# Ledger of designs, part 33: peptides against a protein of PDB entry 5IXI

Target 1, 141 residues: chain A of PDB entry 5IXI
Amino acid sequence: TPLLDASSLEYLFAQGQYDLVKCLAPIRDPKTEQDGHDIENECLGMAVLAISHYAMMKKMQLPELPKDISYKRYIPETLNKSIRQRNLLTRMRINNVFKDFLKEFNNKTICDSSVSTHDLKVKYLATLETLTKHYGAEIFE

## One batch from the design tools (peptide; made by RFdiffusion4, then SolubleMPNN)

Design b2_p13_5_s4 (from b2_p13_5, 7 letters changed)
Fold by OpenDDE base, seed 3:
Structure b2_p13_5_s4 (fold): chain B 141 residues (1-141), chain A 13 residues (1-13)
Amino acid sequence: as target 1 above (141 residues)
Amino acid sequence: SLDDFLKKVKNRP
């Protein structure tokens, strides 16, 4: 991992979030059906990282976040559209799994102060590299 | 796994 100063890392993290959501850094093509599910789960994981980072920066606990908190604004728009087209039961499952994951991550990682905002930014950018076709190369080559 | 995540974060070069 390249050594970046705090200001540079903050910039890259913000830009990376924007590029992922707006599909300016498109996610890689799945190699198999299972790979497609893995990519989706990684995107949902990215949402957890982004939301957790936001909460930490604002010094807020998850219960203090808006009630309508969701992955929808933190994942690629293409994936969000895909999820919205799935049946109700599937969408409910995804929503519940995401909420549970977010809660668990907060309780076992964030609240324990074992992970800093710096760590979250590094993890986010590292995952972005593996998820996207070429954007990761722009940052880490 | 949260444990795997923590290990990756802490041990990443």
Scores: peptide ipSAE 0.027, ipTM 0.663, DockQ to the pose 0.092
Fold by OpenDDE base, seed 5:
Structure b2_p13_5_s4 (fold): chain B 141 residues (1-141), chain A 13 residues (1-13)
Amino acid sequence: as target 1 above (141 residues)
Amino acid sequence: SLDDFLKKVKNRP
């Protein structure tokens, strides 16, 4: 991976979040239904990274975060719209998967202080590169 | 796994 100074990394992380959510960096087309599910899981993972970064910056733990914290503002708007069109059971499943994912990440990774905000930004941008059609390539080329 | 993620991130060039 390319070496970025702290200021550049901070900027790219912020811009990457904006571009992903606003679909300025559109996610790649799924090759199969399973690939589509994997892409969705990666988007949920991106939300976990973004929320965890926010929490760390605010020096907050998950129990201190609002109970209504959700992936909705941290995933592509197109995906959010897609999820809203799914049936109740599917939406409940997605909500449960996300909550479990966030809790697992916090318990196993954040709470032991083994991960820094720097690490989260790196992981976010690396995932963004693989998840989007051309945005990542432009960043690192 | 999360452990694999930690290793990957920490050792990422």
Scores: peptide ipSAE 0.029, ipTM 0.671, DockQ to the pose 0.098; fails the geometry check
Fold by OpenDDE base, seed 4:
Structure b2_p13_5_s4 (fold): chain B 141 residues (1-141), chain A 13 residues (1-13)
Amino acid sequence: as target 1 above (141 residues)
Amino acid sequence: SLDDFLKKVKNRP
C-alpha cells in the first residue's frame, strides 16, 4: 500500500466512510449467496471499526456511548434497507450480535489499547478496497 | 474470533 501521511489518511478515512454509507462507492456484487453474507459481515465489521474509531477519538468509554448506537448509520444505505426487510427475529439477532461484538471490540481497542486509531483507519480503507466495485482501486492505484 | 480479528487489523501487510 502507498505511504500516506496522517492528514491524507484522515481525509481518505472520512471520505471513505461517507462514500460507503451513501453508496457513492457501491459494494461489489455478490458472486454467491455465501459471498453476499460475507459482504454483509464485512460491512458490519466496517461499522464496528468506524464506531470504535469515533469512540477512541472522543475518548468515550462504553457506558458513554449512546444506548441506541447501531450499525445503521455506518453501513451502506442499500444494505440497511435490505436488513430492514428481514423478519423481526433476524433483525434482533443482528442487532444483538453487533452490540456484543462492538462491546468486546471496544474493550480491546479502548481499554486494552491493543489497536490504535491508525490501525483502524488502515484496516477500514483496506477493507473498503476489497468491498467496493471500483472506488478502492481508484484510491490505491 | 475477536482475537483473530484484532490480529488481522494489527498485522495488515
Scores: peptide ipSAE 0.028, ipTM 0.674, DockQ to the pose 0.110
Fold by OpenDDE base, seed 2:
Structure b2_p13_5_s4 (fold): chain B 141 residues (1-141), chain A 13 residues (1-13)
Amino acid sequence: as target 1 above (141 residues)
Amino acid sequence: SLDDFLKKVKNRP
């Protein structure tokens, strides 16, 4: 990963979140059905990173976050729309899996302070590079 | 698995 000063990293992280959610940095086209599922999982992972970063910045633990916290505002809008169109059982599964991911990530990583906000930003941007069509190349050139 | 997911998220590229 590139070496960035704190202010630059903060800016790129914020802009990267915005660009991903607003689809200004569109995610890559899936090569297969399984690749599509992998892309969705990576997007959900991005949401975990973003929410965890938010919680750390606000000095809050998961139980202190709003009970209706969701991936919906932290994933590409196109993916969010796609998920909303799926059947109830599928949506319930996605919600439950995400909640489990977020809970365990918080307990084992965030609560123990084994990962810093700096680490989360770096991981977010690195994943953004692999997920998007062209945006990531511009960030790391 | 969840463990694989956590490792993927925690590990730096």
Scores: peptide ipSAE 0.030, ipTM 0.670, DockQ to the pose 0.130

Design b2_p13_6_s1 (from b2_p13_6, 7 letters changed)
Fold by OpenDDE base, seed 2:
Structure b2_p13_6_s1 (fold): chain B 141 residues (1-141), chain A 13 residues (1-13)
Amino acid sequence: as target 1 above (141 residues)
Amino acid sequence: ARKVFEKFFSSFY
């Protein structure tokens, strides 16, 4: 992976978020049901990274974010539509897991300042490389 | 830092 200066990293991070959410960089095809589940979980993780980055940039703690903050705007639109079609119990489970992870990530990683916005961008782009079909290869090779 | 991220990501699986 080539070294990126701060400006380039910021641009790629912003563009990567847009491409993931808008499905311009489509997620890879699942090889199995378990792989599909893993892909979904990685997308939720990407949402945590994006939200945490946003909060850090705005110098906000998670409790200061809107109460209705969710993964919906930070995951691929196709996945969001898929989740919305699932039954109530499944959606509740996903929401709870996501909120718990977001809280845990904030408490264990963000609040103690062990991870910077730079680190979040790097992790986001690195995950994007493995999550999408071809998008990551264009950036990191 | 990456090890911390991997631990958190693995919790989703």
Scores: peptide ipSAE 0.083, ipTM 0.765, DockQ to the pose 0.127
Fold by OpenDDE base, seed 5:
Structure b2_p13_6_s1 (fold): chain B 141 residues (1-141), chain A 13 residues (1-13)
Amino acid sequence: as target 1 above (141 residues)
Amino acid sequence: ARKVFEKFFSSFY
């Protein structure tokens, strides 16, 4: 892939978040039920990246984040609607999984490995390439 | 879920 300067990377990261959430870059179609679960977890991972990037830019630690922080505004709107239609136990399980993702990423990746905001942007865009139907070709062409 | 997470963030470890 071509090397991107800091300004270009910042723009693409912001645009990528918008396109993913607004479903302008639609996620790939699941081939199986397990594939659907994998896609959902990848979207939760994208939310972790976005939230962590936000926290780092604001110089906030995980415990200092607002109590109403959630994956809901950081995942595709279609997926968010789908999750809201599921039963309470399923939604609770998803919330717990997300909290575990965020906590583990903060402890093992942000704190221990000292990951930069630059690294988060790169990972986000790289995942966007494989998660969406055709967005990768536009980014890395 | 953990397995998917570890694969997703493997590049950071």
Scores: peptide ipSAE 0.108, ipTM 0.797, DockQ to the pose 0.767
Fold by OpenDDE base, seed 1:
Structure b2_p13_6_s1 (fold): chain B 141 residues (1-141), chain A 13 residues (1-13)
Amino acid sequence: as target 1 above (141 residues)
Amino acid sequence: ARKVFEKFFSSFY
């Protein structure tokens, strides 16, 4: 794969977030029901990466983030619509799992490790490549 | 770092 400098990573990371959320880079088709669940969890993970990156760039701690922080604006719009149609208990579970994951990720990875914003961008783009249909195929070959 | 992220991703399951 081609080497990416810092400016290129910034551009691709920003564009990748936009493409994922706006479904310009649609998520791959699930092969099974379990695969669909895995895809959804990866999308939630992408939201955690995006939020954590934002917080690090702004030098903010999780308690300083808006109290109503959610995955909604950081996942594919199609998935967000799907989640909204699920029953209350399911939505509550997803919200709780996401919040717990975000907190755990922040504590164990951001605060207690040497993970940088650069690492987050690399992981985001690498996941985006495998999560979406043919996205980044030319860049990450 | 990638392996750490994969472990966290797995926590959703």
Scores: peptide ipSAE 0.081, ipTM 0.765, DockQ to the pose 0.127
Fold by OpenDDE base, seed 3:
Structure b2_p13_6_s1 (fold): chain B 141 residues (1-141), chain A 13 residues (1-13)
Amino acid sequence: as target 1 above (141 residues)
Amino acid sequence: ARKVFEKFFSSFY
């Protein structure tokens, strides 16, 4: 956009990641059980975006990432604590879902399209606006 | 790119 240069976008992206993880920008309240599931999936999606951006900046591909790569550092701390309280089978399922999510994103979106680090930052901030209670107004107003 | 992202995210709901 003409109003937001590359340095400003980089700053907002970094700050947005920090605010989401540290719950300074709290996620919205779920309206239903399904909505809660959707919110969790969106958070996992945010982790995929953040990790993919990191990998692209480091000129790394998915197979070069650590085998134990996880969403834990890239989702809200409150959600991470909630997941850790769930039973082993549930946690295993979530881990598998996330790894499949990351793999699919890398193969179908990153490799098969012209997605850039710029696109990832824009998508991250746009999703942050809809995922959190009031953070969108701080970014785009 | 936006359409690809939206389609991708919707597949998890």
Scores: peptide ipSAE 0.076, ipTM 0.761, DockQ to the pose 0.127

Design b2_p13_6_s2 (from b2_p13_6, 9 letters changed)
Fold by OpenDDE base, seed 1:
Structure b2_p13_6_s2 (fold): chain B 141 residues (1-141), chain A 13 residues (1-13)
Amino acid sequence: as target 1 above (141 residues)
Amino acid sequence: ARETFKKFFSSFY
């Protein structure tokens, strides 16, 4: 695979977020129902990465983020629409699990480890490659 | 770091 410098990573990370959310890079088709669940979890994980990266870049702690912080603007629009159609209890569960996951990731991975914004971008792009249909195939070959 | 992230994604319910 080609070596990516810092400026290239910044560009690809920003573009990758846009492509994922706007479904320009559509998520892969699930092979099974469990695979579909895994894909959804990966998308929510991508939201955690994006939010954490933003917070780190702005030197903000989680309590300093907007109180209504959510995965909604950081996941594929198609998935967001799907979640909105689910029943109230399911949506509440997803919201709670996501918030807990974000908090746990921030405390255990960001604060208590050597994870940098560079690492987050690399993981985001690497996940994007396998999560979406043919995205990054040329770049990560 | 990569192994941590693998656990990160797999630990999401």
Scores: peptide ipSAE 0.097, ipTM 0.773, DockQ to the pose 0.126
Fold by OpenDDE base, seed 3:
Structure b2_p13_6_s2 (fold): chain B 141 residues (1-141), chain A 13 residues (1-13)
Amino acid sequence: as target 1 above (141 residues)
Amino acid sequence: ARETFKKFFSSFY
């Protein structure tokens, strides 16, 4: 956008990640059980965006990332605590689904499309607007 | 790539 230069976008992206993880920008309340599941999926998706952005900035590909890469540092702390309270099989399932999703995103979306770090930042911030209670107003107003 | 991102977030589980 003409109102946000590259440096401003980089700043907002970094601050947005911090606010989401530290729950300074709390996620919205689920309206239904399915909505709660969708919110969790969006949070995990945000982790994929953040990790992919990191990898692209470091000029790294997925195989070069640590084998124990996880969503834990890239999702709201409240959600991370909730997941840790679930049984082992559920946690294993979430881990596997996330890793497969990250792999698919890198192979099909990043490599097969012209997705840039700019696109990832824009999508991340736009998702914060809908995922959190009031953060969107702080970014785009 | 907006449609791709929408599908991306809905592809979990």
Scores: peptide ipSAE 0.093, ipTM 0.766, DockQ to the pose 0.126
Fold by OpenDDE base, seed 5:
Structure b2_p13_6_s2 (fold): chain B 141 residues (1-141), chain A 13 residues (1-13)
Amino acid sequence: as target 1 above (141 residues)
Amino acid sequence: ARETFKKFFSSFY
């Protein structure tokens, strides 16, 4: 893949978040039920990346984040609508899984490995390539 | 879920 300067990377990261959430870059179609679960978890991972990047830019620690922080505005709107249609126990499980993702990433990756905002942007864009149908060709062309 | 998370973030570990 071509090397991107800091300004280009910042722009692509912001645009990528917008395209993913607004479904302008639609996620791939699941081939199986398990694949659907994997796609959902990847989207939750994308939310963790986006929130962590935001927190780092604001110089905030995880306990200092708003108590109402959620994946809802950081995942595709279609997926968010799908999740809201599920029963209460399922939604509670998803919320717990997301909170565990965020906590584990903060403790083991952000703190221990000293990951930079640059690394988060690269990981986010690299995931868009595989998670969405055709967005990768536009990013790395 | 945990396995998917570990695989997703394997590049950071």
Scores: peptide ipSAE 0.130, ipTM 0.805, DockQ to the pose 0.772
Fold by OpenDDE base, seed 2:
Order: sequence, then C-alpha cells, then structure tokens
Structure b2_p13_6_s2 (fold): chain B 141 residues (1-141), chain A 13 residues (1-13)
Amino acid sequence: as target 1 above (141 residues)
Amino acid sequence: ARETFKKFFSSFY
C-alpha cells in the first residue's frame, strides 16, 4: 500500500464511502454461502468504521449521535435492500448486533486505544480493496 | 489495530 498524505487519504476515504454505498464500486461476488456472509459482515464493519470516523471528526460520543443511527446509509444500497427484505426477527437481530458492535468498538477500540481517524481511513480503504471487485486495485496501484 | 478490526468484522454474526 502506497503512502498517502493526509489530504489524499481524506479524499479517497470520502470517495470510497460514496462508491461503496452507491454501488459504483460493487462488492465482489460471493464464492460460497459462507463467503456471502463474510462479505455482509465486512460491509457492516465498514459501516461501523464510517460512523465512528464521523463521530470522531465531530468530536461526538456515540450516545450523542441520533438514536436512529444505523448501518443503512453506510452499506451498499443493494445489501440494504436485501436486508430489508428479510423477516422481522432477522432484521431485529442485525440491528441489535450492529448497535452492540458499534458501542463496543467505540468504547474498546476508539476510547481505550490509540486508534485515530487516520487509522480508520486506512482500514476502510484496505477493506474496500478486498471487498470490491476491481475498485480497490485502482486505489492501491 | 488491523488484527482487532478483522476480529470484529469476522465476529459480527
């Protein structure tokens, strides 16, 4: 991975979020059912990274964020539509797991560690490389 | 940090 200055990293991070959510950088095709599950988990993880980054940039604690904050605006639109088609119990589980993960990530990773917004951007882009079909290769070549 | 992130992602479900 090439070294990027702060301005370039900020731009790529913003663009990467947009491309992922809008499916301009489509996620890779699952090779197996388990692979599909892993892809979904990574997408939800990307949402946690994006939200945490936003909170840090705004100097906000998670409890200060809107109560209705969710992964919906931070994952690929195709995945969001897929999740919305699942049964109520499944959707409730996903919501609860996500909220718990977000809380834990904030407390144990952000507050209790030296993780910075820089680290979040790097991790986001690195994950984007493995998550998408071809977009990541363009960024890191 | 990266290993922690991977662990979190893999344990989401």
Scores: peptide ipSAE 0.099, ipTM 0.772, DockQ to the pose 0.128

Design b2_p13_6_s3 (from b2_p13_6, 7 letters changed)
Fold by OpenDDE base, seed 4:
Structure b2_p13_6_s3 (fold): chain B 141 residues (1-141), chain A 13 residues (1-13)
Amino acid sequence: as target 1 above (141 residues)
Amino acid sequence: SMETFKKFFSSFY
């Protein structure tokens, strides 16, 4: 595993977000129904990482974030479309769980200074490698 | 669920 300097890590993190959302790094095919559910949850987790990183970089607290903050622009567009096709109760559940975890993660993990922006980028890229089909194969080899 | 997210972020805890 190659060691990345700060600038390289920042670049890969930014590019990775773009690739995930735009489906240039397509999500791996689920092997089972449960695997599909796990993949979706990992995508939502990626959104938490991305939003938390954004907030930290902007020196913003959760109350300062837009009230309509959502995972929508931080997950694969294909998954976003899929979620929008689900019934209202399902979408509400996803929204509530996501917001609850985002709040908890930021209050108990980020605000306690136990996690840095560096940690978020590393976790994001590591998850991206396993979540997508062949992303970063040459880099993480 | 919240438990799923906690598992996902277990490396931070």
Scores: peptide ipSAE 0.191, ipTM 0.836, DockQ to the pose 0.651
Fold by OpenDDE base, seed 3:
Structure b2_p13_6_s3 (fold): chain B 141 residues (1-141), chain A 13 residues (1-13)
Amino acid sequence: as target 1 above (141 residues)
Amino acid sequence: SMETFKKFFSSFY
């Protein structure tokens, strides 16, 4: 990133995570039911990125993460509340999907060391721009 | 790479 040094990128990444979770950067309105499903999956993907970044910074591998690792603290609070109100089977499916996301990302992307913490921060912020309402336009325009 | 990330997210749709 030619416009941002490492310290600036680290700051924006931390702030972006906070803004997403606290809904200070609200997610975009779904255009269709399928779009709503896509938004939810992208949020789960954002959780995978955040967790993977944390693990890499701590030099931890996926098997070393807590067995009950969850997306709950890494997605918008509004979405988390919505998911908690869904029936048990739906919540179980979402939990399984998230675990599959995390496992898939680890196996295909992290294990071969092809992705750095820098790459994760860039992807996170870039996704944040498209996922939320007008967020990051001043940085990525 | 960015292509890897695109493929990653696209697999969820």
Scores: peptide ipSAE 0.119, ipTM 0.783, DockQ to the pose 0.127
Fold by OpenDDE base, seed 1:
Structure b2_p13_6_s3 (fold): chain B 141 residues (1-141), chain A 13 residues (1-13)
Amino acid sequence: as target 1 above (141 residues)
Amino acid sequence: SMETFKKFFSSFY
């Protein structure tokens, strides 16, 4: 496994976010319906990681972030389109759950300084490797 | 920690 310095992590993290959102690194095919739900939840989790990393880098707390901040710009575009086509109640549920989850994550990890930006990048890339089709195989093998 | 992140992703909703 190649050793990654800080500069390499920054590059890979930025590129990984772009590849995930733009579906250049497409998410893996679900094996079951439950697996599909797990994949979706991981994508939403990736959004939390990305937003949290951004906030930490800018030394901002969640209340200081734009009011309209959501998962929409931080998940695969295909998934975003899928969610937008779901009924109102489902979309409301997803929005509320995500908002609460983001707040909880921020309070329990970021505010307590138990997680660094380095940790977020590592987790993001590690998850990206398993979440997408063969992405990062050369990097993580 | 990595365990926190594992719980994070698995317990989203």
Scores: peptide ipSAE 0.114, ipTM 0.784, DockQ to the pose 0.129
Fold by OpenDDE base, seed 2:
Structure b2_p13_6_s3 (fold): chain B 141 residues (1-141), chain A 13 residues (1-13)
Amino acid sequence: as target 1 above (141 residues)
Amino acid sequence: SMETFKKFFSSFY
């Protein structure tokens, strides 16, 4: 496959975010219970990447982001609905885990400027390929 | 770096 220029990568990144959230690119079926947990964690990771990319584009630090920032708009809608049906303690744990992911990533990577927006887009699309069912074959193969 | 991302996602599992 040919290398993508910056404009093409930007387009694919935006489209990939939309496809993941709207479940146009559905996440793969878990093979085991542990695989299911891994899939959910990867979705939370995708949210971290998306939010971090947004923050970098807006030249914002983590404390400058709106306090209502959540993973909810950056994960598959099916997963979001599933999480809403879980008990309070589970939802609290998920919220805390996400906040920890975002904070850890920001402190170790974003603040040090060791990762560019280009790197985030590449990681997002690469993860999207393995996370979803048969997605990206026309682009990456 | 890609290694940073690998370490980041490895902590999820």
Scores: peptide ipSAE 0.108, ipTM 0.779, DockQ to the pose 0.127

Design b2_p13_6_s4 (from b2_p13_6, 9 letters changed)
Fold by OpenDDE base, seed 2:
Structure b2_p13_6_s4 (fold): chain B 141 residues (1-141), chain A 13 residues (1-13)
Amino acid sequence: as target 1 above (141 residues)
Amino acid sequence: AKETFKKFFSSFY
């Protein structure tokens, strides 16, 4: 696969986010219950990457982000609907876990390392390839 | 950076 320049990477990153959230690039079918859990966690991770990228582009720290920032707009809509159907305690746990992931990533990776927006886009697209059914081939092949 | 990302995502599982 050819190396992508900055402009091409920016386009693919934006398109990849849209395709994931709108389920145009559907997530792969879980092979086991644990695989389903892994897929869900990867989706939450994708949300962390997307939000962190947004914050970096806007030169904002996590506390400066809107208080209503959530994973809901950054995960597949089908998964979001599924989460909404779960009981209150489960939803609270998911919210807390996500907030912890976002905070930890920001503190340990964004603030304490040389991770750039370029790195985030690469990680996002690489994860998208393994997370979705067939979309990876369309992006990289 | 690559190792950091791998460690980060591994913590989800």
Scores: peptide ipSAE 0.085, ipTM 0.755, DockQ to the pose 0.129
Fold by OpenDDE base, seed 4:
Structure b2_p13_6_s4 (fold): chain B 141 residues (1-141), chain A 13 residues (1-13)
Amino acid sequence: as target 1 above (141 residues)
Amino acid sequence: AKETFKKFFSSFY
């Protein structure tokens, strides 16, 4: 929110990441199979935001990130467990799609300086509000 | 999946 100062936004962003991954802010229940797929993709999108923010804060480009960079520690633990239960081809597809989008987002959005760390935090928290059951109500009340 | 990502990040484009 525009009413939050930089320090407050930084705190909420950090806490939001922790709450999402640790499932303290549980993901909303899917209404349909497609909704479940959309929720998973939004979680992967959240991972892109978190990783991009991390890279920007560390002054690192994608080639400088670890080769095993993954969404695993940036998505809800429950979703991570679910993905691990899927077959190898599915997991490979998810990994490839994620890495491709991360690369595209970095090259076309971050490297072009069209997005700041502030924008990433705002988008992350805004998505967290709609993605989780009641966490948004607690933050923005 | 990529289409969902495009929608997800449409605010940045």
Scores: peptide ipSAE 0.128, ipTM 0.799, DockQ to the pose 0.630
Fold by OpenDDE base, seed 3:
Structure b2_p13_6_s4 (fold): chain B 141 residues (1-141), chain A 13 residues (1-13)
Amino acid sequence: as target 1 above (141 residues)
Amino acid sequence: AKETFKKFFSSFY
């Protein structure tokens, strides 16, 4: 990122996580049912990015993470509340799919060192811009 | 690795 130094990027990444979770940067309105599903998947993907970044910064491998690691604190609070209202089987499936997603991401992307913490921050902020309403336009336009 | 990230996001479900 030619316009941002490392300190600025770290700040924006931290602030972006806060804004997404607290819904200060609200997610965009879905255009269709499928779009809504895609938005949810991207939010869960954002959780994977955030967790992976944390693990890399702490020099922790996936097996060292808590066994009850969850997306709950890394997605918009509105989406988290929505998921909590779904039936038990659906919630179990989401939990299992998320864990598999996190594991796959770690094995295929993180373990081979093909992705750095810098890459994760850039992807997170770039996705945040497209996922939310008019967020980060001043940075990426 | 933009394509890799996109693939992971789209393959979540």
Scores: peptide ipSAE 0.082, ipTM 0.752, DockQ to the pose 0.127
Fold by OpenDDE base, seed 1:
Structure b2_p13_6_s4 (fold): chain B 141 residues (1-141), chain A 13 residues (1-13)
Amino acid sequence: as target 1 above (141 residues)
Amino acid sequence: AKETFKKFFSSFY
């Protein structure tokens, strides 16, 4: 496994976010319906990681973030389109759950200083490798 | 932190 310094992590993290959102690194095919839900949840989790990392880098707390901040810019575009086509109640649930999840993660993990930006990047890239089709195989092997 | 992240992704909703 190649050794990654801080500069390499920054580059890979930025590129990984772009590749995930733009579906250049497409998410893996679900094996079952439950697997599909797990994949979706991981994508939403990736959004939480990305937003939290951004906030930490800018030294901003969640209340200081834009009011319209959501998962929409931080998940695969295909998934975003899929969610937008779901009924109102489902979309409301997803929005509320995500908002609560983001807040909880920030309060319990970020504010307690138990996780650094370095940790977030590592987790993001590691998850990206398993979440997408063969992405990062050369990097993590 | 690693275990927290595992719970984070697995228990989203």
Scores: peptide ipSAE 0.086, ipTM 0.758, DockQ to the pose 0.129

